# Designs tried in a protein design run: peptides against a protein of PDB entry 7UQJ. Part 176

Target 1, 160 residues: chain A of PDB entry 7UQJ
Amino acid sequence: PELYQNFNITPPRGVLFHGPPGTGKTLMARALAASCSSDERKITFFMRKGADILSKWVGEAERQLRLLFEEAKKHQPSIIFFDEIDGLAPVRSSKQEQIHASIVSTLLALMDGMDNRGQVIVIGATNRPDAVDPALRRPGRFDREFYFPLPDVKARFKIL

## One batch from the design tools (peptide; made by RFdiffusion4, then SolubleMPNN)

Design b2_p19_5_s1 (from b2_p19_5, 13 letters changed)
Fold by OpenDDE base, seed 4:
Structure b2_p19_5_s1 (fold): chain B 160 residues (1-160), chain C 160 residues (1-160), chain D 160 residues (1-160), chain A 19 residues (1-19)
Amino acid sequence: as target 1 above (160 residues)
Amino acid sequence: as target 1 above (160 residues)
Amino acid sequence: as target 1 above (160 residues)
Amino acid sequence: SLSDIYKEFLESLHSPLFE
C-alpha cells in the first residue's frame, strides 16, 4: 500500500496492535479503516474476535477464516481486524491445542497466501503479545507491531 | 468526582457504555479511572469481562462477583469495569439462561447493596445495549448510559 | 458534575487532552460527551478544530467563538471540544500572531466568563501541549490535563 | 521524535493505503 511506499518499508500483510486492555487497539483499527476510506474509495472493515472464532466456529473455523479472507479480497481495499487474536490459541486443553494449532496454521497460510499487491490489511489486537503464536509475528504476517500503552496516569489525572 | 457536582446529578451506582465495537468504551473506562486518580488518591480499577465471568467462573461466578465488589469496597475509591456486560446474559441455552439469571440477579443485588456513600463506580461496556438485561439499566444500577458512536471519518482525518 | 463531588475537587471549566496524535484524545472527548448524556439529560456536543477556526473563520473567529459558547450555554449541559487547540496559535507569521492572540484572548474571556454554575465543559485536545498558550492552561480555564501517551516506540517501529 | 514519527504515521494514514 501507498503508506509504506512513502517510507520505503515493505508493506506488512499484518499489523499487531498490542498493549493492556482498553488502550484503544480496536478503536485504532476502526480509526485506520475510516481514515483510509474516502468517498471514492471505501475500505471494507471486517471484524472478528479470536474467542468467537474458536467458540462459534468449532469445526468450521478454518473454513470461516478462508471465507473471511476471500470476502476481504473480494471487497478490497479491506481491513480484517482480529480482536483478541491471542484468543485463537488459548493454552489450556490438549484437544483445544490441536484445534488452535489448526486454526493458527490456517491463518498463517491465509496470510502467507496474500499477494503483496492485495489491498487487504490484517490487524490483530491483543492484550498479550507473548500469547500470540510467534509464527504469526514473522515477516509477511503480523510483521509490524504497535504497543498501546496505558495512557499516563498523571496526565489522565488532569482530564478529570 | 467533580464532573457530577456541577450537574447536581445523583451519582450513578453504574454507568453503561454502549456503542459499536471499537468505539473506545474500554479505553474511556480506563481513562476515567486514571483521571479520577491522584497522587494522594489513587482509584483502584477492576476489570472483568462478561464472557470471562460466565466461562471461567462457572458455578462460582456469583461468589467471584461478591468478592470483586468486596475488594472494590476495600480498595475504594474504585471502579469496577465490566467489559462486554451483555456477555453476562447470552440468550442461547436454557441451562445457561438459569445460570445467567442467577449471575445477573447477583450483580443486581450487589449494585443495589452499594451504599450511596460508597466510593465504588460500576461501569458496564456493551456493543449491544438491548442485550443488557433491562433490570441492570434501572435507577440505582446502570442508570446512566453513554453512547460511543463510530468516530466520524472527517473527525478521524483530523485526529490523524 | 457528580463525579467531582466524591473527590472534593473543584470542577474544571476546561480540560486539556494532550499527547501524540491518534492517541484517542478526540475519541475520549466524544466518549465523555456521550457518557454525560442520559435519556432524560442529553449533553450537546460541539466540536471545532483549531485550524478550522483560524482558516474558515478569518476575521470572524472571535464572533464564531462567542456564538459557539452562547449556543453551548443555550443547549446546556454541553461540551465544547476544541480539537487541535494548538492550531489556534500557530507560531509562523506576524500577522497571524496578532490574529491568533486576539482569538486566544477571546477564548480566554469566554472561558473566564463561564459561571461555575454553567453546565458547559470545554475540552481542548492537542498533540503539542507546550504549543498551547500558557494562559489557556491556568486555573478556571484548561486547568486539568490528560496525557495520551504514544504506544511504545518499539511497537511503533513494528506498525510502520 | 516520537511525535514526528507519529505525525508521519498519521500523515501516512491520510495517504491512500492502497494504490
Scores: peptide ipSAE 0.000, ipTM 0.322, DockQ to the pose 0.059; fails the geometry check
Fold by OpenDDE base, seed 1:
Structure b2_p19_5_s1 (fold): chain B 160 residues (1-160), chain C 160 residues (1-160), chain D 160 residues (1-160), chain A 19 residues (1-19)
Amino acid sequence: as target 1 above (160 residues)
Amino acid sequence: as target 1 above (160 residues)
Amino acid sequence: as target 1 above (160 residues)
Amino acid sequence: SLSDIYKEFLESLHSPLFE
């Protein structure tokens, strides 16, 4: 309950952090995990990269995703953060497209299978929301989107 | 004109953002794209990772680089940001070295082929400027270097 | 001496930066390198990713680690930063486990072989300290741990 | 705002870690 209230999200919902790389999406996802953690209520933060799901888990990606969601459910309240979730988008090879389609299909099923009462938040970070499979952006999945604007000029002058 | 004036760069020049990872090189490159964007003049930001150029585009990396530069030219004013450009540096395997050499050679040719009148800025980000092929650091290529210092102690205390 | 005093560490000691991803571990490791660098005393910052040690250096990872430590010693004061050091943890394949075990064993030996008088700091960053080989967390290795809390609520409100 | 967090994060990136 509170985790989702603090996120102002209705479960089961994913949050898509989209915006240019380096805008702190990964940082925010982490920041969200901390501030939702209290001494009484530690949030477990799970992180995966979209590219790693494909490259490191060739042939086991679906299983690893299932295990991730099971572990997140076991350790709730939890955040599953998928960094570079657009890395699950097909590369221009038919064989990779099939692998991507299978992984995305598994992620869809896992998000749809989340209990509405669960305290698992899924955050996807992408730089290319339009390269994220539209099926992931549907209600009950990554149905909330937060744009991470580029740091404005004021943010630049502090980096210079 | 203005894009290069705002960068204080004479085209065709690349900018090497070097410095430790997490110093906001990617962030700055993006921040630079945003502040150079006005409502009247949107800058198109293209991003690639050096490691992705090798891993995702095995056998097509040169073609993808050409397409990237063509698209950047078509959508000028634009920034091409190569994150982890040192990832184009040869790994100590002869086969990878040849692939790296070909990709770097293509990037050199593309940078040399940029119109002096073009509003395309190339930003390379690296953590290891000395691992970047010296040919990329020559005049007309990544001939301007910006060191990204680490965030100061005050930055620590805000992360603690 | 001073480098280790500024870190409040007794050499030869590694520092484990652990905490959720995007908490700025990589940033902090870098920030540490910069703030310990003066005009008079530049710190050389070496960065490797745990996943890269495995993937990029298949069959040469041990040699590359040795070369890294030699180079760090040569360019002292220096920081060796291993990002995603939990990426040296075995993936669920027996062949990868053996490679991981060998790489971890090499890293252990290199850390144990550091001169107490050397100005080389080793920083490992992980999101999963419990997935880091316990042998790496022993005295004389990564024997100091800094938890990177998620940016607190104040850090969140500044990203919103 | 996200801009402010980002700005503080960025400010935190530019502030010396060690005096």
Scores: peptide ipSAE 0.000, ipTM 0.272, DockQ to the pose 0.056; fails the geometry check
Fold by OpenDDE base, seed 2:
Structure b2_p19_5_s1 (fold): chain B 160 residues (1-160), chain C 160 residues (1-160), chain D 160 residues (1-160), chain A 19 residues (1-19)
Amino acid sequence: as target 1 above (160 residues)
Amino acid sequence: as target 1 above (160 residues)
Amino acid sequence: as target 1 above (160 residues)
Amino acid sequence: SLSDIYKEFLESLHSPLFE
């Protein structure tokens, strides 16, 4: 919201932060929220984990998403940050439980239903951008992507 | 290892990075590994998630920890980074399964068994330092703690 | 200051954060400043751009650097962050104006004159580490280096 | 571009804590 207003740009509805674990995706999202907050204008920052939405709210995940977006709209300018968004909206498979498909459909509808006049930015973080449903990566949703590389440490990362 | 050698200090065996999610704990651990690597001396960086050690290696977690520490010792100077370490070593509760108690006991023994001459640093990251077993926070283990605050806008103003 | 004290290490006088634009160098510097601040001990964070020191303070840059270091010492523990430090201290060329050479010499003297007992850390950020005067990269100055790698360039090009 | 926004964002993060 304020970030883009401070830059005189229309905010994208969604930004996908992708890259290996521990590359600062969530730090950047929080730093965005902090940097866009002035003394006059505070940004409200909402954080959720994708897997937590599925596991903690079995059968209520759609309602929780709706409430999250309503609260974000009420407290605009706001940022909704989904950590591990691939846990919330995995790529559509024929084996995808109807529940997961419903949650994805709800998230799509909520992102599509955000009026661009609304000062709500959605940031999704993932270590697996290809595991995110391509429908979420379309224009008007997570249509902007930022890669967070590993620090090129001449150290051998054996991420065993 | 090299961080402390480059500072002419004896490395602590363990460092606890604590603070809210997305405050850069993992990024800092990787950046530390990077900075301590020179062209002449490369640090080996090992990363594990605490919950992954419990869930992927049911009944083998102790063995996997031993192998991790052996490999870190073999490839010294090295950093072992445990992300979400509270998932690996939650505070001992009377309801804690014997498996969790065994894993914690193994980690304690491995940290205690590290010769201070060994160039192995263990970094644990947690969002809940009080959820980490106090036995891990004792001298000779995770005896150094770093707080990663939220980028609070007010902290920016108090860093005048 | 406190970062290194909290680590029970003698702070290096200078840390060089290097890597392409937009890799989070300044974010990390701010996060470091924030993380080192406890409730009991606040770190003072000073930020300057290298090019601003040259352009805004023509003929006064040396004085401004001295004042900055004095203020940082007065408000210790403190961090001085130089963004775009290659703009302040370009590699010595035979064509380098005497003014630039004087500024570099002043910065060298200030970094050398910092007593290690002083809780002042200097962080320099650059996109061009090879454009920084090698004299600044010597022991007792910017003797620690952190690489911040690019997010995959192709992702930037698709965000054309 | 988002690169510019990200750069400007990073630059805004780079803005002095004290302007």
Scores: peptide ipSAE 0.000, ipTM 0.316, DockQ to the pose 0.054; fails the geometry check

Design b2_p19_5_s1 (from b2_p19_5, 13 letters changed)
Fold by OpenDDE base, seed 5:
Structure b2_p19_5_s1 (fold): chain B 160 residues (1-160), chain C 160 residues (1-160), chain D 160 residues (1-160), chain A 19 residues (1-19)
Amino acid sequence: as target 1 above (160 residues)
Amino acid sequence: as target 1 above (160 residues)
Amino acid sequence: as target 1 above (160 residues)
Amino acid sequence: SLSDIYKEFLESLHSPLFE
């Protein structure tokens, strides 16, 4: 409830944070997680990097994504933050395609499989929303986008 | 001495910083380097990204690791910080295996070859300690682990 | 004018920020962008990661680089910051060579094609200047280099 | 001091958001 109200999203929607690197996407995702956390209701925040899912979990990436979503559901209310999500779901290109396609397919299935009552928010951060597989940007997946412009210095010192 | 006392480590141990991205692993490694640096004793801090060692130094990664450890020894007391160390030493998976295996083998040999009197600390940062080659997590290598939980918002505004 | 004076560069030069990761290259690039921004003259800051250009834009990386430079020109005065530029332009190694070579060739052409009157600064950040394709380090491209040593703590708190 | 910021940072790490 409050978690989704704070994001102004109806579950089970993903939120895409996009904008130049170091615009505070990761900071905002954490600030959101912490602002949604109260003494009575601790939000569990999971973070993964897209590139890490591809490189570090070769052959197990799908399993690790499943485990991540299961753990997020177990510890709900929770946030799954994918930093550099476009590293996980690059637009389909030929040779790395099959491994990427499997991981993307798994992420799609996991997002589609989120129970409407599950208090799990998925935040993807990217510098390139157009490099994220369009299938992830559909309703019920990453169907809300927040642009993170480069803060001017004055704005940045307000966030810090 | 002081350097290892500050880390509460017995040389020649590596320290694995693990936890979600942006939990301050890199910031902590720098803060540690800086806190261990005095006017009398400047700590030389070296930083490399694991993914960068693999991608940018294809065929020279082993040589560049050797040079890094030699330079760290020359500039002791020193810290070698490997950000995304699991990008350097992913668990052995088949096709990238041979190049990764050579780099990992080199890093193992370099860590094993650190003189017990050498004032070189190696810090590896990862989001996935289980994706780091288990051989690196053995005694005399990355044999101490520090978990970096997601900081509370209140805590984060104190760091900024 | 002011933008290039602040960098002490003659256009159309690129600036290579090199030094250990988290020495503040990205922070400095943003601080520079912001210090060059006045109420009368807003500097548009573009940021891309080198690894992201390779992984996320496979087959479109060249087009996305062109669009980036066009957008930067349209929004001049502007800064294009390539974080991890050595991820974009790794030294030529055999198998990823052809895709990397095309992207590097495109970046070279875009830097060479910058109109001398264009108020677009390109900043590349790397931890490994020697891993950047030497063709990018030639006059008219990344022909100025700034080393970012690990700030001692006193120096770092002056930058923040 | 840096030591204070570092200490406060360390203390903040010992107080996980997510116990």
Scores: peptide ipSAE 0.000, ipTM 0.257, DockQ to the pose 0.095; fails the geometry check

Design b2_p19_5_s2 (from b2_p19_5, 14 letters changed)
Fold by OpenDDE base, seed 2:
Structure b2_p19_5_s2 (fold): chain B 160 residues (1-160), chain C 160 residues (1-160), chain D 160 residues (1-160), chain A 19 residues (1-19)
Amino acid sequence: as target 1 above (160 residues)
Amino acid sequence: as target 1 above (160 residues)
Amino acid sequence: as target 1 above (160 residues)
Amino acid sequence: SLSKILEEFFEKLHKPLFE
């Protein structure tokens, strides 16, 4: 809240942090949470990894998302940080992944169901913003995007 | 080189960055690579994820490690950054994971085989330093450790 | 620029990052610089330490500040980061520090002289915001503040 | 503090990134 208030910005419902791995996306999310918290106004920071929501909670991922958002609402002001969110909400490619479609639909519904006056901000981090379902990148969801470039290491990143 | 010279420290062979996820370990490693690089002295930065070395290179992980160190030596001065190194070198628990033991042994041998005068620095990042094989944390390997505290979010990190 | 544009915020002239040492103030400043730079739009990041401006440039600190701002303007879009800015701009306590008063006055004039349309952002970091001259914290200067709280590190920093 | 070392380290690290 305070960070966005101090910048005279309406807090977006969702912020997408994108850029190569190790550009500080997760650190920035944590630092944002930190910067918004004061002695009087503690922010609660929830972190989940997109792939973990799918893999650890086979058949319960939707419920875990709902619980996460409920817990974030209960502990507001809150930040929900999804690391590797492309693992949670891949682009709807194949007709076969009804489970993925349901998880994405649940996340969409949870983000759409957040009151703009609510003290819950969602931050998604990805290395591949184009791998995130475009439905999540629409207004009222991850409607703000931050690119995290590699620090200009004229060091040739041969990421082979 | 210059970073360590500026600190009047002999560059360690290996540096372990440890701390909670999203504390900037990877960013720091990249920043190290950057700061040690000048226009005259470009440092080559190699990044690998511990789990990826195991999963992508089933049966070839040792060869991939050797190639990585050879390529780093060829492009020296170089930094090899292992993200999530605990995924590569878990503590030797069960007798069943001969594959993991072999990969760890290869990494140990590669680190021990590096000349102290060599311009190759290895940085390992982990969220769980105690999950890293203690053999990797011995002198001449990851013999320097940096703890990355969470930026204070007076946000209760309920990392459940 | 882009970070602030993406948030629909008017870039402040100055942002004060404050909080205990090691809460990620410097890291955030760098991450902001990185996040605002793209392949097409490189941001130049200038870093100075408040105490260094006083100690290294006895009698030339004012000129060094002017040169810094001129160079930042020349290389715009730019970020000027003052680490430990309380070392540069201590609260005007004793009548004896005419030199400090002059440096503070120069910094004030440089910040006031920046066009709001200019692509130069000043970030000051301090562990002690109350030790920073209140004149720097006025509108058009460091008029935005971010608190970086201490991680509830039950983690004993054994820096041995 | 480690954070100060890291900050100083990050300072030294990123200085050349943006110069």
Scores: peptide ipSAE 0.000, ipTM 0.389, DockQ to the pose 0.054; fails the geometry check
Fold by OpenDDE base, seed 1:
Structure b2_p19_5_s2 (fold): chain B 160 residues (1-160), chain C 160 residues (1-160), chain D 160 residues (1-160), chain A 19 residues (1-19)
Amino acid sequence: as target 1 above (160 residues)
Amino acid sequence: as target 1 above (160 residues)
Amino acid sequence: as target 1 above (160 residues)
Amino acid sequence: SLSKILEEFFEKLHKPLFE
């Protein structure tokens, strides 16, 4: 916080983990959550799957997002991990587009509404960064992006 | 690549991560995918779950596998990770056996069809290596196997 | 083992990974399983999901738990990972409470029945440690707890 | 501590991610 305040840099609220499915985005989000955990510093990790937000919470997705952000705020320091955030991207049906637009708009508002001193980090993981609404990728939202490349054969055989 | 060419060894196309459920097979596949990722070398990781291939793509599983391999080839270097590949193993119903046989046969053909220079690695994760069709475990397919042991108590207590 | 024997400390049988959903509990369980795996030391990782124990094994959950522990014992060194062990916690129905009580009682008995020299570790992951039966959190059971905090913004930016 | 080994493990997992 203080370092970012001194440099007048909007502290990144969201980090987009992007890269092909299974590149360890979900892994890294979880690993980061674990590595930042100490006995003294208990950090609260919330995981949601993008497709589940659309499919399981039809008509309440916005409410569930609000509840999630409030719960994350209550349990600071917190990470909200949206796995497969590209799963919020509608399959080309007008009805799903409208639902998507509403959910994305809600997520934008929730990310924008996060206090600069709030210890809530949002991690979005996507296999399709181009399918993530560009509005989510703006400063103050998912304004840092980490690409998760696949191991090449050489690097893989160096590990194995 | 070059090292395997010099030794006339068919470069492993597939790696079977086997070991009990949760041993970090999916984790390792992801961690490997992540660790081989650099800013300069963006590698494309495709994840499918074995049970999902059977259940979600009834009648199109072969087509979805073909599309997956084509997409992986298009986005080289690539990893295709089949989590719970033993989930392709039918529960003992003749109809599921036939679907399984067709899917496995398609996967065999797709793995065999991978160009020797292709930077596509297939990782299968299974909790039941004996439930994985032996044909998948042959040279040119899942021809490397990594067992994911559990941490023993000693190693765990060395960690804890 | 020997160090814990010398100090007359009951070696921890179970480790509770607790912290909000997705904090890397499942990841860590998997990562630990992977990191403790060597070519020489193949460790067997069993994963069960708490909600699946209740929902998939209605009337056989106790038997499946017994089989799981026997299988883990047979394949020592072993980890049994219960993901979302708080998913054993009933939604407020009396019928589910009774089933839960029976499953928890069985798990208690299985953990208590583990030989001190057994190389079986039980990892429970929960997002709701308060929803985990306190009896599971006693010495000789889940007697070590690791909180999976979320990375705070500072720690995350130190990594990123 | 588990935290340290996890940190080291994660650092080892993360180092190639961030290098």
Scores: peptide ipSAE 0.000, ipTM 0.219, DockQ to the pose 0.091; fails the geometry check
Fold by OpenDDE base, seed 3:
Structure b2_p19_5_s2 (fold): chain B 160 residues (1-160), chain C 160 residues (1-160), chain D 160 residues (1-160), chain A 19 residues (1-19)
Amino acid sequence: as target 1 above (160 residues)
Amino acid sequence: as target 1 above (160 residues)
Amino acid sequence: as target 1 above (160 residues)
Amino acid sequence: SLSKILEEFFEKLHKPLFE
């Protein structure tokens, strides 16, 4: 908060880490959570997988998301890291699309409901930024994006 | 420095990055060095390996540590990154224990001798935080600790 | 394997990750291991440090390397990651040079003995590609190299 | 703020990871 205030920067509610698999998105999120903690100010790091939100929380995903954001707010400063946030994207099934739409709608509402002064950062990681619902990528949500390139794209293409 | 001053946070003299091998501790330290640099304010990044301190600097390790801290102060803002700082831990030999005790004592004295207003951050990285001398983990030294968990292997697989 | 088969690409036996320390080589290797695993096909990830091969396996390093490659083959698809493979390079001692030459010769023989159809990838990581024995960098061994550049410090300044 | 240290850290982690 104070750092953003001093720089007149609206703190991002959400940061999207995107890039090829294994580019260190999850690592970076954990390392950020680590780096921003101090003895005086520990950051609480919450991690969830997008695929687990759909599969493990069937019928309670919305409630579990709400509880997660409430706990993050209670233990602020906090980072919520959604690994594989594109795993909220339905597999091509009408029933999963409805469930996905409801879960994404809940996540949108939770991100919109965060106070801009809140010390909660949401980090979404995906290999497929285009598989992330465009509504999540709007201002006040995942409004900052960080591309995790392959260390050498040309070199990787030559190994493949 | 200014970031810590603006927050009324005493800049940590030392940060311990710990976690399993290949969790990106070294990458994060370099990324912090890069992240705290600007076109107007470059952070100088110094890197040493704990094992090199013992093996390459036999008989001069204390002097080389002093020179490192002097250079870091001269080129402030600076980050000193000790990779594998647990490599200062003796192999179970009485002679190496004495050398270790001397080197660790020098590192302790150098960290204690840093001005709290100094623009020098020391980052130690280890896979074995319990193999780091407890004296290094006290306030005014590596008084902040960051756990780098193993990336969830399953999570990374689905990101690709 | 299937990825290489589908592209009609001879799977590399070995990949050298090289670049300055803390550029994410170890992280990328773990991320590749993670990325190539699926729920249907888990990749077994083996990790060894070059320095540990010399120091911990004194007198048995060759045998331990053979066992490592046998285990990797038994648990294929597998990745063998040698972190700090330049740590096989002798410290300036004739006796360590002989031990190094024997260990490197064993590693060469193990890499040459891998079937091109094998689902075992060897990744070597080094900060000093020129300190890696040129024999390891020949076709059929570490025949693909990936440079892990330092994150452009100037480039990092512009994201801030 | 933690968020800016995080952002600066992320931005500086990402820039060299991204550039």
Scores: peptide ipSAE 0.009, ipTM 0.336, DockQ to the pose 0.130; fails the geometry check

Design b2_p19_5_s2 (from b2_p19_5, 14 letters changed)
Fold by OpenDDE base, seed 5:
Structure b2_p19_5_s2 (fold): chain B 160 residues (1-160), chain C 160 residues (1-160), chain D 160 residues (1-160), chain A 19 residues (1-19)
Amino acid sequence: as target 1 above (160 residues)
Amino acid sequence: as target 1 above (160 residues)
Amino acid sequence: as target 1 above (160 residues)
Amino acid sequence: SLSKILEEFFEKLHKPLFE
């Protein structure tokens, strides 16, 4: 908190990890969750897959998102990690638009409703940032983006 | 090859990465692929999701596996990475048994059919190693297992 | 170079990853190496285990360290990753002191001898940062530390 | 420099966490 306050940087509520599959987005999110916790300050890590929220919770997805954010707030400091977030909040396309639009709208409202002082960080991971609704990529939502490049196939990891 | 020969260690044909979701199994597989690649020796990395093989290739999954292994052999040295391999090769359970058993049997045959000197490594990643058919976990198949533990929550990223 | 100059931050020569076993230190080092590599800028990743340097290279450890740093400089930009660096650079304790002190002294000299503009980064990973010689943890050596805590098994990873 | 990329990477990684 203090360092961000000193730099007049609004603490990001949401961080988008994007890059090709298996570039370590999920691992990094976990490593970050790990690194932020101490004996005195345990971070609670919540994980969801975007596609799982849609497929496993048909008709309850909005409620499950609300419960997730409430539980994260209750167990703050916390990280909510959405793996494959493009599955949760696809860019508005014709046929599945209404259900997806409702879920996206709920996620937007939940992210906007987080207190600026809230000890809840949302990390979204995607292989396709352009498949995420641009509304989620605005300030106060996923306002920071980290690209995870492919490990260059040419990086000579010489285990000598 | 030579180092394995020198240690009388049969080079693993298959490596099972297992551990909780987002422990970096996929990243490690890619990092390994990258690490094994040099300018002189490019490793070809093939990636499939186990569930995608079943769902996207209904009735063609066996053929797609054969083609994948043929292509990997053609582009050797190569790594075949199966993400969520438990989706491809579930433990034999009643209803889906026949289709899954056919695909598992095909994968077994393909792994067994790899030349011992072949420059093709198969990496399977799963969150549930016990949900993978035990036949895949035998010598000459996924005969090495690496556990990827959760990264802990207590890490002080002290940028001291 | 420029951003470090702009912030008056001496570019870290060495980064210490510390934390309990299986916290993803090695994985993060690989992910970083991977993420820093591009088609235009291939990073060469060198990996050694600290204990392996002592045990496998009895009487040649200093020479192997020199060769490692020379090769890293030759293949810059590069990362040297020492896994289990506490095995290489134990805190000075009575009996093993002389041999270990020689190797530690060599590593110190090699790290100090790196050009500030050199595109070689050293990452040390340890489960026991307090078992690493404090001389290695000084500015211009391992001057940045990242803690990787144990996944609190009780970190309620509620996959809700 | 690689150091810069790593530092930027780490700073970027740490920024959200210390916010």
Scores: peptide ipSAE 0.000, ipTM 0.389, DockQ to the pose 0.115; fails the geometry check

